# Peptides against a protein of PDB entry 5EIB: the designs that were tried, part 277

Target 1, 366 residues: chain A of PDB entry 5EIB
Amino acid sequence: VDLEPGTMDSVRSGPFGQIFRPDNFVFGQSGAGNNWAKGHYTEGAELVDSVLDVVRKESESCDCLQGFQLTHSLGGGTGSGMGTLLISKIREEYPDRIMNTFSVMPSPKVSDTVVEPYNATLSVHQLVENTDETYCIDNEALYDICFRTLKLTTPTYGDLNHLVSATMSGVTTCLRFPGQLNADLRKLAVNMVPFPRLHFFMPGFAPLTSRGSQQYRALTVPELTQQMFDSKNMMAACDPRHGRYLTVAAIFRGRMSMKEVDEQMLNVQNKNSSYFVEWIPNNVKTAVCDIPPRGLKMSATFIGNSTAIQELFKRISEQFTAMFRRKAFLHWYTGEGMDEMEFTEAESNMNDLVSEYQQYQDATAD
Target 2, 366 residues: chain A of PDB entry 5EIB as posed
Amino acid sequence: VDLEPGTMDSVRSGPFGQIFRPDNFVFGQSGAGNNWAKGHYTEGAELVDSVLDVVRKESESCDCLQGFQLTHSLGGGTGSGMGTLLISKIREEYPDRIMNTFSVMPSPKVSDTVVEPYNATLSVHQLVENTDETYSIDNEALYDICFRTLKLTTPTYGDLNHLVSATMSGVTTCLRFPGQLNADLRKLAVNMVPFPRLHFFMPGFAPLTSRGSQQYRALTVPELTQQMFDSKNMMAACDPRHGRYLTVAAIFRGRMSMKEVDEQMLNVQNKNSSYFVEWIPNNVKTAVCDIPPRGLKMSATFIGNSTAIQELFKRISEQFTAMFRRKAFLHWYTGEGMDEMEFTEAESNMNDLVSEYQQYQDATAD

## One batch from the design tools (peptide; made by RFdiffusion4, then SolubleMPNN)

Design b2_p25_7_s2 (from b2_p25_7 with A4E A16K A21E R23K A25R)
Fold by OpenDDE base, seed 1:
Structure b2_p25_7_s2 (fold): chain B 366 residues (1-366), chain A 25 residues (1-25)
Amino acid sequence: as target 1 above (366 residues)
Amino acid sequence: AAAEAAAAAAEAARKKAIAAEVKAR
């Protein structure tokens, strides 16, 4: 789905365009112009019913509908505005199904779009209320991984999207291969989300290796385990050491000893025990899938629900506040029928979310 | 200028109506 036809044409003409049904390509003509209000209230609202018709059709064809997965950006107008409108409408029609998102967070290091803080804040407000689980994929973290870890001098969107795709493949492993931990979206939510509003995940992937060092790196369970818990490997721009893990899931892929995985996972938890809440028992879950990802002998994917994720929301909030105090570009949003009060409500809800994370970070076992 | 202002006002009213409908659902 896109409000711009050119994006859809690029997907259709791409190497995998044929895997999608032609009738499932829904697109607008005018675009959102990086404006959340265009995506949510005007251009997106005109298109949403056509998308819902496709969603209904595909849902009816499912033998067992677990829920929905949306991949979108929070910096743009379409992914943020129309994406959150779709989430709201799908949640209304399917209240008993899981809403999962892969939400790409904006960064000044990657995009020149000045209104990204507005689009992100307005989107987070919707995601807090209408999603069950959200993977936070931060373009800042992806850029830093590409530059520092992968040794890419000038990271491209292609390089960033490669990390996103690897992560998405990793976190969905348990859903795609029967008999694993978190074999359905509901079990994932139960294991990962102890508090309904605190459903924002910090993903990570291992191995992350520069092209120049790939030939010298042994892929071992200890190395994967160490790397996936490294703050530098987090795909959200926050330091887990500044917070506490509420819950963690680790998904290993490839031929490896389950015993070795369990031993290494225990070792890394013990080394990082200060960064876990003590009042949630058995808050680390591990899965092993014997099928490796394409081109790797083994991998590990990390999913963290950490109170450190508040650093990401604080960054967005600070950027939002700096713009909103100046009333910068507000007329672009209000001109699409949005009320200025909705900015204040969205800011408030995001700040409340930050406060909730801080509360549980500071909580001790009674 | 008056016709442009009237057209702009009509478009603003249309957009406001759409936003109100989305919020009412």
Scores: peptide ipSAE 0.236, ipTM 0.751, DockQ to the pose 0.887
Fold by OpenDDE base, seed 4:
Structure b2_p25_7_s2 (fold): chain B 366 residues (1-366), chain A 25 residues (1-25)
Amino acid sequence: as target 1 above (366 residues)
Amino acid sequence: AAAEAAAAAAEAARKKAIAAEVKAR
């Protein structure tokens, strides 16, 4: 789904264009112009019913519908505005199904779109209420990984999208292969989400290696485990050492010893025990899949529910507040039928979420 | 100028009505 036709043409002409049904391509003509309100109330609202018709048709064809997965950007008007409208409408029709998202967070390092903090804040407000699981894919973190770890002098959208694809492949491993931990979306939610509003995940992937160093790198379980818990490998721009893990899932892929995985996972937990909450027993889950990802002998994917994710929301909130105090660009949103009060409500709810994370970070077992 | 302002006001009112409908669903 897109409000721009050119994106759909690119998907159709791509190497995987034939795996999608032609009737499942729903697109607009005018785009959202990087405006959340165009995506949510005008252009997106005109298109949403045609998308819902496709969603209903595909849902009826499922033998067992677990839920929905949305991939969207929170910086643009389509992914942010129309994406959150679609989430709201799907949740209304399917209240008993899991809503899962891969939400790409904006960064000034990646895009010059000035209004991205508005689009992101308005989107986070919707995601807090209307999703069960949200993977935070932060363009700030992706850029920093590309630049610092992968040693790319000028990261491209292609380089960022490669990291997104690796992460998405990693976190969905348990859904795609039978007999694994978190084999369905509901079991993932039960294991990862101790409180309904605290459903924002910090993903991480290992190995991350520069092209010049790939030939010299051994892939071992200890190295994967160490790198997976390294803040530099997190796909969200927050330091886990500034917070506490509520829950963690680790997904290893490839042929390896389960005993060695368990030993290394125990060692990393013991070494980092101060960065876990003590009042959630058995809050680290490990899965091993014998099937490696394409082009790698082994990998590890990290899913963290950490109170450190508040750093990501604080960054967006600071950028939002700087513009909103000046009422900058608000006329573009209000001109699409949005009320200025919705900005204040979204800011308030995101600040409440930050406060909730801080409360559980400071909570003790006593 | 008055006609353009009236057209802009009418379009803003239309969009506000659409937004209200989306919220009421």
Scores: peptide ipSAE 0.248, ipTM 0.754, DockQ to the pose 0.762
Fold by OpenDDE base, seed 3:
Structure b2_p25_7_s2 (fold): chain B 366 residues (1-366), chain A 25 residues (1-25)
Amino acid sequence: as target 1 above (366 residues)
Amino acid sequence: AAAEAAAAAAEAARKKAIAAEVKAR
């Protein structure tokens, strides 16, 4: 789905374009112009019913519908505005189904789009209320991984999207292969989300290796485990050491010893015990899938629900507040039918979310 | 100028109506 027609032709002509039904390509003629309100209230609102018709048709064709997965950017107008509109409408029609998102957070290091803080804040407000699980994929973290870890001097969107794809493949492993931990979206939510509003995850992936170092790197369970818990491997721009994990899931892929995985997971948990809340028992879950990802012998994917994610929301909030106090660009949003109060509501809800994370960070076992 | 202003006002009213409909659902 896109508000721009040219994106659909690119996907259709791509190496995997044939896996999608032609009728499932829904697109507008006028883009959102990086405006959330265009995506949510005008251009997106004109297109949403056509998308819902496709969603309904595909849902009816499912033998067992678990829920929905959306991949979108929060910095743009289409992914943020129309994406959150679509989430809201799907939630209304399917209130008993899981809503899962892969939400790409904006970064000034990657994009110069001045209104990204507005689009992100308005989107987070919707995601807090209408999603059950949100993987926070931060363009800042992706850029830093590409630059520092992968040794790419000038990271491209292609390089960032490769990390996104690896992460998405990792976190969905349990959903795609039977007999695994978190084999359905609801079980994942039960294991990962102890508090309904605190459903924002930091994903991580291992191995991350520069092209020059690939030949010298052994892939071992200890190395994967160590990398997976390394703050530098987090796809969200927050430091887990500045917060506490509420819950963690680790997904290993490839031929490895389950015993070795369990031993290494216990070791890393014990080593990092200060970074976990003590009042949530058995808050680390581990899965092993014998099928490696393409081109790797083994991998590990991390899913963390950490109070450190508040750093991401604080960054967005600070940028938002600095713009909103100046009433910068507000007329672009209000001119699309949005009320100025929606900015204040979104800011308030995001600040409340930050406060909730901080509260649980500071909570002790009674 | 009056016709452009009227067209702009009509478009603004349309957009507000769409936004209200989206919020009411």
Scores: peptide ipSAE 0.233, ipTM 0.746, DockQ to the pose 0.827
Fold by OpenDDE base, seed 2:
Structure b2_p25_7_s2 (fold): chain B 366 residues (1-366), chain A 25 residues (1-25)
Amino acid sequence: as target 1 above (366 residues)
Amino acid sequence: AAAEAAAAAAEAARKKAIAAEVKAR
């Protein structure tokens, strides 16, 4: 789905364009112009019914519909505005299905689009209310991984998208292969989301190795485990050492000893015990899939629900507040039918979310 | 100028109506 036809043509002409039904390409003509309000209220609202018709058709063809997975950017107008409109409409029609998102967070390090803080804040407000699971994929963290870990001098969108694709492949492993922990979206939600509003995840993927070091790196369970829990390996721009994990899932892929995995997972928890809440029992889940990802002997994917994710929301909130106080570009949104109060409500809800994370961070076992 | 202003006002009203409809759903 896109409000621009050119992006859809690029997907259709791409190496995997043929895996999608032609009728499942729904697109607008005018785009959102990086404006959430165009995506949510005007251009997106005109297109959403056509998307819902396709969603209904595909849902009816499913033998067992678990839920929906949306991949979108929160910085742009289409992914943020229309994406959240679509989430809302799907949630209304399918209230008993899981809503899962891969939400790409904007960063000034990657994009010069000045209104991204508005689009992100307005989107987060919708995601808090209408999603069950949100993987926070932060462009800032992706950039930092590319630069620091992968030793890419000038990270490209291709490099960032490679990390996104690896992460998405990793977190969906249990859904794609039988006999795994979190074999469905609902089980994942039950294991990962102890509180309904606190459903934002920090993903991570290992191995991440620079081209110069690939030849010298042993792919071992200890190395995967160590890298997966490294703060520098998080694909959300927050330091897990500044918060506490509510829940964690680790998904190992490849031929490895379950015993060794369990030992290393226990060791990393014990070494980092101060970074876990003590009042949620068995809050770390481990899965092993014998099938490695393409081109790797083994991998590990991390899913963390941490109170440290408040750093990501604080960053967005600070950027939002700095613009909103100046009423910068506000007329572009109000001119699309938005009220100024919607900005204040979205900011408030995001700040409440930050406060909730902080409350659970500070909570002790009674 | 008056016709352009009237057209702009009508378009703004249309957009507000669409936004209100989306919120009411």
Scores: peptide ipSAE 0.241, ipTM 0.740, DockQ to the pose 0.837

Design b2_p25_7_s3 (from b2_p25_7, 17 letters changed)
Fold by OpenDDE base, seed 3:
Structure b2_p25_7_s3 (fold): chain B 366 residues (1-366), chain A 25 residues (1-25)
Amino acid sequence: as target 1 above (366 residues)
Amino acid sequence: SEEEEEKRKKELERKKAIAEKVKAE
């Protein structure tokens, strides 16, 4: 789904274009112009019913609909505005189904779109209320991984999207292979989300290796375990050492010893015990799938629900506040039917979310 | 193509088998 036709043509011409049904390509003509309000109230609102018709048709074809997965950018107008409109409409029609998102957070290091803080803040407001699980994929973190870890001198959107794809493949492993931990979206939510509003995850993927070092890297369970808990390996631009993990899931893929996985997972928890809340028992879950990812002998995917995620929201809030105090570009949003009050509500809700994360960070076992 | 339709059928059967296991848990 897109408000621009050109993105659909790129998907159709891609190596996987034939996997998608032609009728499932829904697109507009005008685009959102990086404006959340165009995505949410005007251009997106005109298209949303056509998308919902496809969603209904595909949902009816499901023998057991668990929920929905959306991948979107919070910096643009389509992914942010229309994406959150679609989430809201799906939530209204399917209130008992899980809403899962892969939400790409904007960064000034990656995009020159001046209004990204507005689009992100307005989107986060919707995600807090209408999603059950949100994987925070931060363009800043992806850029830093590409540059520092992968040794890419000029990271491209293709390089960033490769990390996103690897992460998505990793976190969905348990959903795609029967008999695994978190075999369904609801079970994942129960294991990962102890508090309904605190459903924003810090994903990570291992191995991340530069092309020059790939041939010299032994893929071992200890190395995967160490890398996936490394602060530099997080796909969200926050330091887990500045917060506490509420819950963690680790998904290993490949032929490995379950005993070795359990030993390494216990060791990493013990080494990092100060970075976990002590009042949530058994808050680390481990899954092992014997099927490796394509081209790797083994991998590990990390899902962290950490109070450190507040750093991401604080960054967005600071950027938002700096623009909103100046009333910069507000007329672009209000001209599409938004009220200025919606900005204040979105800012407030995001600040409340930050305060909630801080409260649980500071909470001790009585 | 008939081959794509057969692949789609196999993938649908795989999804059904997963859905049945999830319903039985």
Scores: peptide ipSAE 0.000, ipTM 0.218, DockQ to the pose 0.012
Fold by OpenDDE base, seed 1:
Structure b2_p25_7_s3 (fold): chain B 366 residues (1-366), chain A 25 residues (1-25)
Amino acid sequence: as target 1 above (366 residues)
Amino acid sequence: SEEEEEKRKKELERKKAIAEKVKAE
């Protein structure tokens, strides 16, 4: 789905373009112009029914519909505005199904789009209310991984998207291979989301290795486990050491000893015990899938529900507040039928979310 | 229906074949 045809043409002409049915390409002509309100109230609202018709058709063809997965950017108008409209409409029609998102967080290091803080804040407001699970994919973190870990001097969108795809493949492993932990979206939500509003995940993927070091790197369970819990390996721009994990899931892939995995997972929890809440029992879940990802002997994917995720929301909030106090660009949103009060409501709800994470960070078992 | 199941099976086979081709490149 896009409000611009050119993106859909690029997907259709790509290596996997033929996997998608032609009728499942729903696109507009005018685009959102990086305006959330265009995506949510005007251009996106005109297209949403056509998308819902496709969603219904595909849902009816499912033997067992678990829920929905949306991949979108929060910085742009289509992914943010129309994406959140679509989430809302799907939630209204399928209230008993899981809503899962892969939400790409904007970064000034990657994009010069001045209104990204508005689009992101307005989107987060919708995601708090209408999603069950949101993987926070932060362009800032992806850029930093590419630059620092992968030793890419000039990270490209291709390099960032490679990390996104590896992460998405990792977190969906349990859904794609029967008999695993978190084999369904609802079970994932039960294991990962102890509090309904606190459903924003910090993902990570291991191994991450520079091209120059790939040939010299052994892939071992200890190394995967260590890298997976490294703050520099997180796909969200927050430091887990500044917060506490509410819940964690680790998904190992490849031929490895379950015993070794369990030992290493126990060791890393013990070493990092101060970074876990003590009042949620058995808050770390581990899965092993014998099927490695392509080109790797083994991998590990991390899913963290951490109170440190508030750093990401604080960054967005600070940028939002700095723009909104100046009333910068507001007329572009209000001109699409948006009320200025919705900005204040979205800011408030995101600040409440930050406060909720902080409360659970400071909570003791006593 | 049996017809819907057959359609789903054919579509799955089509997707697998594309995925295998792209994996071989």
Scores: peptide ipSAE 0.039, ipTM 0.528, DockQ to the pose 0.012
Fold by OpenDDE base, seed 5:
Structure b2_p25_7_s3 (fold): chain B 366 residues (1-366), chain A 25 residues (1-25)
Amino acid sequence: as target 1 above (366 residues)
Amino acid sequence: SEEEEEKRKKELERKKAIAEKVKAE
């Protein structure tokens, strides 16, 4: 789905373009112009019914509908505005189904779009209320991984999207292979989300290796375990050492010893015990899938629900506040039918979310 | 229906064939 036809042509011409049904390509003509309000109230509102018709048709074709997965950018008007409109409409029609998102967070290091803080804040307000699970994929973290870890001098959107695809493949492993931990979306939510509003995850993928060091790297369970808990390996620009893990899932892939995995997972928990909440019992879950990812002997994917995710929301909030106090570009949003009140409500709800994460970070066992 | 199940099976086979082709490329 897009508000621009050119993106659909790019997907259709890609190596996997033919895997999608032609009728499932829904697109507009005018685009959102990086404006959340165009995506949510005008251009996106005109297209949403056509998308819902496709969603209904595909849902009826499912043997057992678990829920929905949306991949979107929070910086762009289509992904942010129309994406959150679509989430709201799907939630209204399917209130008993899981809403899962892969939400790409904007970064000034990657994009020159000045209004991204507005689009992101307005989107987070919707995601807090209308999603059950949100994987936070931060373009700043992706850029830093590409530059520092992968040794790419000029990271491209292609390089960033490669990390996104690897992460998405990792976190969906349990859904794609029978008999695994978190084999369904609802079980994932139960294991990962102890509090309904605190459903924003820090994903990570190991191994991440520069081209120059690939030949010298030993892929071992201890090395994967150490790397997936490294702050530099997080796909969200948050340091887990500045917060506490509420819940963790680790998904190992490849032929390895379950005993060795359990030993290394116990060791990393003990080493990092200060970074876990003590009042949530059995808050670390581990899965092993014998099927490795393509081109690797083994991998590990990390999913963390950490109070450190507040650093991401604080960054967006600071950027939002600096623009909103100046009323910068507000006429672009109000001209699409928005009220200034919606900006203040979105800012308030995101600040409340930050406060909730801080409360649970500071909570002791009574 | 049996017809819907056959249609779904054919669509799954089509998707698998595309995925195998792209992997062999």
Scores: peptide ipSAE 0.039, ipTM 0.504, DockQ to the pose 0.012
Fold by OpenDDE base, seed 4:
Structure b2_p25_7_s3 (fold): chain B 366 residues (1-366), chain A 25 residues (1-25)
Amino acid sequence: as target 1 above (366 residues)
Amino acid sequence: SEEEEEKRKKELERKKAIAEKVKAE
């Protein structure tokens, strides 16, 4: 789905374009112009029914519908505005189904689009209420990984998208291969989300490799485990040491000893015990899939529900507040039928979410 | 219906064949 045709043509002409049904390409002509309100109330609202018709048709074709997975950007008007409209409409029609998102967080290091903090804040407000689990893929973190860790002097969208693809492949491993931990979206939510609003995940991947780099470092299980818990391997620009893990899932892929994995996972938990909440029992889950990623002998994917994710929301909130206090560009949103109160509500709800994470960070066992 | 199940099976086989081809490139 896009409000612009060119993206769909690129997907259709790509190596996997033939996997998708032609009728499942739904696109507009005008785009959202990086405006959340255009995506949510005007251009996106005109297209949403056509998307819902496809969603219904594909849902009826499922033998066992678990839920939905949306991949979207929170910086652009289509991914942010239309994406959150779709989430709302799908939730209204399928209230008992899991809503999962891969939400790409904007960064000034990657894009000069000045209104991205508005689009992100308005989107986060919707995601807090209308998703069950959200993977925070932060362009700030992706850029920093490319620049600092991968030593790419000029990170490209291709380099960032490689990290996104590796992460998405990692976190969906248990859904794609039978007999794994978190084999369905509902079990993932039950294991990862102890509190309904606190469903924003910090993903991480090891080993980190650039696109086209054949330097597959053969990592050991200890090295994978160490890298997976390193802040430099997180796809969200947060330091886990500044918060506490509510829940963790670790997904190992490749031929390795489950015993060695369990030993290393116990060691890393013991070493980092101060960074876990003590009042959530058995809050670390481990899965091992014998099927490695393409080109790798082994990998590890991290899913963290950490109170440190508040650093990401604080960054967006600071950027939002700096613009909103100046009433910068508000007329672009209000001109599309949006109320200025929706900005204040979205800011408030995101600040409440930050406060909730802080409360659980400071909570001790009685 | 049996016809819908057969259509679903054929579509799954089509998708698998494409995925295998792209994996082999």
Scores: peptide ipSAE 0.063, ipTM 0.640, DockQ to the pose 0.012

